Peptides against a protein of PDB entry 5KEZ. Designs and how they scored, part 250

Target 1, 320 residues: chain A of PDB entry 5KEZ
Amino acid sequence: NVAIYNPFRPWWERYQPVSYKLCTRSGNEDEFRNMVTRCNNVGVRIYVDAVINHMCGNAVSAGTSSTCGSYFNPGSRDFPAVPYSGWDFNDGKCKTGSGDIENYNDATQVRDCRLTGLLDLALEKDYVRSKIAEYMNHLIDIGVAGFRLDASKHMWPGDIKAILDKLHNLNSNWFPAGSKPFIYQEVIDLGGEPIKSSDYFGNGRVTEFKYGAKLGTVIRKWNGEKMSYLKNWGEGWGFVPSDRALVFVDNHDNQRGHGAGGASILTFWDARLYKMAVGFMLAHPYGFTRVMSSYRWPRQFQNGNDVNDWVGPPNNNGVI

## One batch from the design tools (peptide; made by RFdiffusion4, then SolubleMPNN)

Design b2_p26_2_s4 (from b2_p26_2, 18 letters changed)
Fold by OpenDDE base, seed 4:
Structure b2_p26_2_s4 (fold): chain B 320 residues (1-320), chain A 26 residues (1-26)
Amino acid sequence: as target 1 above (320 residues)
Amino acid sequence: SEEVEQLKKMFELEKERAKEIAAANA
């Protein structure tokens, strides 16, 4: 991914890929293989946060400022380490003046335009699908158990399916022969927009962002909510079917005040309430549960916004 | 607090429910 130095190595640089090489702040491919092997050997499975909707930001300077030193040129859409070129992006499809998503009520913009400037891959192209599948298959062959598909809301479900159809079975050294990768898709659907979580049910599980948002309001006793109302928690609250839901109290985005849920989202900063929420989530059978493991950073609020929301995990001069 | 106790009760109920579901699906 892009190495960003202003601010200094933020967490979100990880979500700006320039290649599919397994060479990042966390280590090289050999080290990753070693980790996956050691984890699998003790029954701990690895799920990769796969960034396949886009490459890096369109405004990032060309060069070799990346975690693996690969050259890239966002201006010309040149990513030779893949390789991708201008033919592999949706620049011609996006009809907005900025090239970015401007109206989230326009599903076409949401899928075909850039998410906050991130170069949007043309996932309709078999070439692009194949390059992504090759990346994911490489990970599968290493021994990962599945994937979180980042920014799935911004990809056409059919394109995702086409990629998934190219995936190998899981590595038989650790998984039963014929096992398929576990897929969960990040889709923010709180209602009110044309793109629905149900559009993605055919590809795997989806993130249920209503879960953390509503649970937060209940535990905080906001809007007259009562804990007794949790008796029909799950589908009874309008959530997606349990077998399609991945649930969580918070994620890296809304922990920082971004994305779905707003101020209702509970985090480790509210330790007591957070423990209650996580405890309830783990005890309740609804959905597939995900627990956050995060870190503290020096929060500085200005006009309700944390100006240090970019701060990544503790590191040694950028190396984690 | 009453809220904490209520939540604890809910935890226990859901744990039992989960066990029952697991047993029924076995």
Scores: peptide ipSAE 0.022, ipTM 0.454, DockQ to the pose 0.013; fails the geometry check
Fold by OpenDDE base, seed 5:
Structure b2_p26_2_s4 (fold): chain B 320 residues (1-320), chain A 26 residues (1-26)
Amino acid sequence: as target 1 above (320 residues)
Amino acid sequence: SEEVEQLKKMFELEKERAKEIAAANA
């Protein structure tokens, strides 16, 4: 991914890829392989956050300022480490003046335009699908158990399916023969927009962002909400079917007040309430549960916004 | 920059504080 120095090595640089090399601030491919092996040997499975909707931001300077030193040029859409070129992006499909998503009520913009400047890959192309599949298959062969698909809302479900259809079975050294990778898709659907979580059920599980948002309001006792109302928690609250849901109290985005849920989201900053929420989630049978492990950073609020929300995990001069 | 260095120092301080809080709540 790109190495960002202003601000200094933010967490979100991880979501601006310039290659599919397993070489980041957290380690190299050999170290990753070693970790996966050690984890699998004791029954711990690894799921990878796969960023496949886009490459880095269009405004990032060309050069070799990346975690593995790979050259890239956003201006010319040149990513030779893949390789991708100008033919592999949706610039020609996006009809907005800025090239970015401007209207989330237009599904075509949401999927064909850039998410906040991130260069949008042309996932309709078999070439692009194959390059992504090769990346994911490499991880499968290493021994990962599945994937979180980042920014799935911004990809056409059919394109995702086409990629998934190219994936290998899981590594038989640790998984039963014929096992398929576990897939869950990040889709933010709080209602009011044309893209629905149900559009993606055919590809795997989806994130249910209503879960953390609603649970937060209940536990915080906002808007007259009571714990007793949780009697029909799950589908009774308008959530997706349990067998399609991945549920969580918070994630890295909404922990910072971004994305779905806003201020209602419970986090480790509210330790007591957060423990209650996590305990409830783990005790209740609805959905597949994900527990967050995060870190503290020096928050600085200006006009209601944390100006330090970019701060990444504890590190030694940029190295995690 | 000097600002970045200050932020790094602040982060380290908060990291230590977080550990203390975690230990107290264990």
Scores: peptide ipSAE 0.000, ipTM 0.224, DockQ to the pose 0.022
Fold by OpenDDE base, seed 3:
Structure b2_p26_2_s4 (fold): chain B 320 residues (1-320), chain A 26 residues (1-26)
Amino acid sequence: as target 1 above (320 residues)
Amino acid sequence: SEEVEQLKKMFELEKERAKEIAAANA
């Protein structure tokens, strides 16, 4: 991914890929392979956050400022380490003036335009699908158990399926023969927009963002909410089917949400309430649960927003 | 700098996510 130095190595640089090489601030490919092996040998499975909707931001300077040293040029859409070129992006398909998503009520914009300037890959192209599949298959062959698909809301479900159909079975050294990778897709569907979580059920599980949002309001006793209302928690609250849901109290994004930590979202900053919410989540059978492991950073609020929400995990000169 | 501009874009992403959450809780 792009190495950002201003601010100094923010967490979000990881979501700006310039190659599919497995060398980042967390380590090189050999170290990753070693970790996966050691984890699998003791029954701990690894799931990779796969960034496949886009490459880096369109405004990032060209050069070799990347975690693996690969050259890239956002201006010309040149990513030779893949390789991608201008033919592999949706620049000509997006019809907005900025080239970015401007209206989230327009499903076509949401999927064909740039997410906040991130260069949008043309996932309709078999070439692009194949490059992504090769990346994911390499990880599968190393021994990962599955994937979180980042920004799935911004990809056409059919394109995702086409990529998934190219994937290998899991590594038989640790998984039963014929095992399929576990897939969960990040889709923000809180109602009121045309793109629905149900559009993605065919590809795997979907993040249920209503879970953390609504649980936060209940635990905080906002809007007259009561704990007793949780008696029909899950589908009874309008959530997706349990067998399609990936649930969580908070994630890296909404933990850093504007408005002093993401409105109703509970985080470790509110330790008591957060423990209550996480405890409830783990005790309740609805959905596949994910527990957040985060870190403290020097928060500095200006106009209700933390100006240091970019701060990444503790590191040694950018290396974790 | 270009890095600062990219930071601003990432903040916009966070704002959109926050907006969606807020709307769900309204």
Scores: peptide ipSAE 0.000, ipTM 0.289, DockQ to the pose 0.044; fails the geometry check
Fold by OpenDDE base, seed 1:
Structure b2_p26_2_s4 (fold): chain B 320 residues (1-320), chain A 26 residues (1-26)
Amino acid sequence: as target 1 above (320 residues)
Amino acid sequence: SEEVEQLKKMFELEKERAKEIAAANA
């Protein structure tokens, strides 16, 4: 991915890929393979956060300032390490003046335009699908069990399906023959927009963002909410079907929300209430649960906004 | 509901802000 030094190596640089090489601040390919093997050998499975909707920002300077040292040129859409060229992006398909998503009520813009400047891959092209599939298959062959598909809302479900259809079975060294990768898709659907979580049910599970939002209000006792109201928690609260839901109290995005504590979202910053929410989530039989393992950073609120929300996870691999 | 709409706006705004900062600083 792009190496950003101002601010110094933020968390979000990881979501600006310039290649599919497995060498980042999290480690190199050998280290990753070693981890996957060790985890699989004790029954711990690995799921990869796959960034396949886009490459890096269009405004990033060309050069070799990347975690693997690969050359890239956002201006010319040149990513030779893949390789991608100008033919592999939706620049000509997006019809907005800026080239970015301007209206989230336009599903075409949401999927064909750039997410805040991030170069949008033309997932309709078989070449692009194949390059992504090769990346994911490499991970499958290493021994991962599945994937989180980042920014799924910004991809056409059919394009995702086409990529998934190219995937290998899981590695038979650790999984039964014929096993398929576990897929869950990040889709923010709180209602009111044309893109629905149900559009993606055919590809795998979907993130249910209503879960953490509503649970936060209940645990915080906002708006007269009571714990007793959780009697019909799940589908009874208008959430997606349990067998399609991936649920969580917080994630890396919404724990950085506007205002102290990220509005209704409970996080480790409010430890007591957070433990209550996580405990309830694990106890209640709804959805596939995900527990967040985050980190502390030096928060500084200015006008209700944390100016240090960019701070990335702690690591000792800062030289790359 | 109004609450859901507010939360939706918050989430989308935050996500966009994060990505904008990323693009601007990269």
Scores: peptide ipSAE 0.005, ipTM 0.304, DockQ to the pose 0.260

Design b2_p26_3_s1 (from b2_p26_3, 12 letters changed)
Fold by OpenDDE base, seed 1:
Structure b2_p26_3_s1 (fold): chain B 320 residues (1-320), chain A 26 residues (1-26)
Amino acid sequence: as target 1 above (320 residues)
Amino acid sequence: GTPYPGYFVLPGGDTEVGTPDWGLNR
């Protein structure tokens, strides 16, 4: 991914890829392979947060300022380490003046335009699908068990399916022959928008962001809400079917006050309430559960916003 | 800025494609 220096090496630089090389501040490919092997050998399975909707920001300077030293040029859409070129992006499909998503009520913009300046891949192209599948298959062959598909809301479900159809079975050294990868898709659907979580049910599970948002309000006793109202928790609250839901109390975005849920989201900063929420989530049968493991950072609020929400985890990998 | 600051803007859109359920059940 790109190396961002202002602010200094933020967590979100990891979501701006310039190649599909396994070479980041989290480690190199050998280290990753070693980890996956060790984990699999003791029954711990690994899924990867796969960033396949886009490459880096359009405003990032060209050069070799990346975690693996790969050259890239956002201005010319040149990513030779893949390789991608100007033909592999949706610049010509997006009809907005900025090239970015301007209206989230327009599903076409949401999927064909740049998410906050991130260069949007033309996932309709078989070439692009194949390059992504190659990346994911490499991970499958290493021994991962599945994927979180980042920014799935911004990809056409059919394009996702086309990629998934190219995937190998899981590595038979650790998984039964014919096993398929675990797939869940990040889709923010709080209602009132044209893109629905149900659009993606065919590809796997979907993140249910209503879960953390609503649970937060209940645990906080906002608006007179009571725990007794959770009697019909799940589908009874308008959530997606349990067998399609991946549920969580918080994620890395809304933990920082970004994304869906707003101030209702409970985090480790609210330790007592957070433990209550996580305990409830684990006890209740609705959805496939994910527990967050995060880190502390020096929060600094200005005008209600944490100006240090960019701070990444501790790192000892030197200059990469 | 973060890559997803716009997620506070509740985006809309509709498209359907189907495949069997992938992954593990609880």
Scores: peptide ipSAE 0.029, ipTM 0.578, DockQ to the pose 0.031; fails the geometry check
Fold by OpenDDE base, seed 4:
Structure b2_p26_3_s1 (fold): chain B 320 residues (1-320), chain A 26 residues (1-26)
Amino acid sequence: as target 1 above (320 residues)
Amino acid sequence: GTPYPGYFVLPGGDTEVGTPDWGLNR
């Protein structure tokens, strides 16, 4: 991915890929392979956060400032380490003046335009699908158990399906023969927009962002809500079917006040309430549960926003 | 009664895709 130095090596640089090489702030491919092997050998499975909707930001300067040293040129849409070129992006498909998503009530813009300036891949093309599948298959062959698909809301479900249909079975050294990768898709659906979580049920599980938002409201006792109202928690609250839901109290985005949930989201900063929420989530049978492991950073609020929300995990001069 | 989506407004809630600009304009 792009190496960002202003601010200094933020967490979100990971979501600006310039290649599918497994060399980042976390280590190289050999170290990753070693970790996957050691985890699998003791029954711990690995799921990869796969960034496949886009490459890096349109405004990033061309050069070799990347974690693996690969050259890239956002201006010309040139990513030779893949390789991608101008033919592999949705520049001509997006009809907004800026080239970015301008109206989230327009499903076509949400999927065909750039998410906050990130170069949007043309996932309708078999070439692009194949390059992504090759990346994911390499990870499967290493021994990962599945994937979180980042920014799934911004991809057409059919394009995702086409990629998934190209995937290998899981590595038979650790998984039963014929096992398929576990897929869960990040889709932010709090209602009110055209794109629905149900559009993606055919590809795997989806993130249920209503879960953390509503649970936070209840635990905080906002709007007169009571714990007793959780008796029909899950589908009774209008959430997606349990067998399609991935549930969580917080994630890396809404922990920082971004994404879905707003101020209702509970985090480790609210230790007592957070423990209550996580405890309830783990005890209740609804959905597939995900627990967040995060870190402390020096928060600095200006005009209601944390100006240090970019701070990444503890590191040694940018290397984790 | 039991609250459902849309019944209560989440205080300070943000329903937008809150992906930050990730320094693209900085």
Scores: peptide ipSAE 0.013, ipTM 0.430, DockQ to the pose 0.053
Fold by OpenDDE base, seed 5:
Structure b2_p26_3_s1 (fold): chain B 320 residues (1-320), chain A 26 residues (1-26)
Amino acid sequence: as target 1 above (320 residues)
Amino acid sequence: GTPYPGYFVLPGGDTEVGTPDWGLNR
């Protein structure tokens, strides 16, 4: 991914890929293989956060300022380490003045325009699908168990399906022959927008953001809500079917106060209430549960916003 | 700002700009 120095090595630089090479601030490919092997050998499975919707930001300077040293040029859409060129992006499909998503009520913008300047890959192209599948298959062959698909809301479900259809079975050294990768898709659907979580059920599970938002409201005792109202928690609250839901109290985005759910989201900053929420989640049968592990950072609120929401995990001069 | 700003509807019907998060398929 791109190495960003202003601000200094933010967490979100990881979501600006310039190649599919397994070299990051966390280590190289050999170290990753070693970790996957060690985990699998004791029954711990690895699921990769796969960033396949886009490459890096369009405004990033060309050069070799990346975690693996690969050259890239956002201005010309040149990513030779893949390789991608200008033919592999949706610049011509996006009809907004800025080239960015401007209206989330327009599903075509959401899927064909740039997410906050991130160069949007043309996932309709078989070439692009194949390059992504090669990346994911390399990970499968290493021994990962599945994937979180980043920014799934911004990809056409059919394009995702086309990629998934190219995937290998899981590595038979650790998984039964014929096992398929576990797929969960990040889709923010709190209602009111054209894109629905149900659009993605055919590809795998979907993040249920209503879960953390509603649970936070209940545990905080907002709007007169009571714990007793949780008697029909799950589908009874309008959530997606349990077998399609990945549930969580918070994630890295909404933990920083600007994600789906707003101020209702409980985090480790609200230690007591958070433990209650996580305890409830783990005790209740609805959905597939995900528990967050995070870190503290020096929050600085200005006009209700944390200006330090970019701060990544503890590091030694950028190295984790 | 958030790296993945997007729009979401709050329980009260209000639309706010937020950051997207990801889900699981089995």
Scores: peptide ipSAE 0.022, ipTM 0.558, DockQ to the pose 0.047; fails the geometry check
Fold by OpenDDE base, seed 3:
Structure b2_p26_3_s1 (fold): chain B 320 residues (1-320), chain A 26 residues (1-26)
Amino acid sequence: as target 1 above (320 residues)
Amino acid sequence: GTPYPGYFVLPGGDTEVGTPDWGLNR
């Protein structure tokens, strides 16, 4: 991915890929393979956060400022380490003046235009699908158990399916023969927008962002909410079917006040309430649960926003 | 900044019956 130095190595640089090389601030491919093997050998499975909707931001400077030193040029859409070119992006398909998503009530725009300037891949192209599948299959062959698909809301479900149909079975050294990768898709659906989580059920589970948002409101006792109202928690609250839901109290985005949930989201900063919410989530049978393990950073609020929300995990000169 | 925008909590949406999961399920 892009190595960003202003601000200094933010967490979100990971979501600006320039190649599919397993060479990042977390380690190299050999170290990753070693970690996956050791984890699998003790029954701990690895799921990869796969960023396949886009490459890096359109305004990032061309050069070799990347975690693996690969050259890239956002201006010309040149990513030779893949390789991608201008033919592999949706620049001509997006009809907005800026090239970015401007209206989230336009499903076509949400999927065909750039998410906050991130170069939008043309996932309708078999070439692009194949490059992504090759990346994911390499990970599968290493021994990962599945994937979180980042920014799934911004991809057409059919394009995702086409990629998934190219995937290998899981590595039989650790998984039953014929096992398929576990897939969960990040789809932000709080209602009120045309894109629905149900559009993605055919590909695997989806993130249920209503879960953390609503639970936060209840635990905080906002708007007269009571714990007794949780008697029909899950589908009774308008959530997706349990067998399609991946649930969580917070994630890396909404922990910082971004993404879905806003101020209702409980985090480790509110330790007591957070423990209550996580405890409830783990005790309740609804959905597949995910627990967040994060880190402290020097928060500095200005006009209600943390100006240091970019701060990445503890690191040594950018190396975790 | 972050590549993801902030969203406000909106009223709940509709639910539909899902398909079988991929891979290892709970």
Scores: peptide ipSAE 0.031, ipTM 0.577, DockQ to the pose 0.029

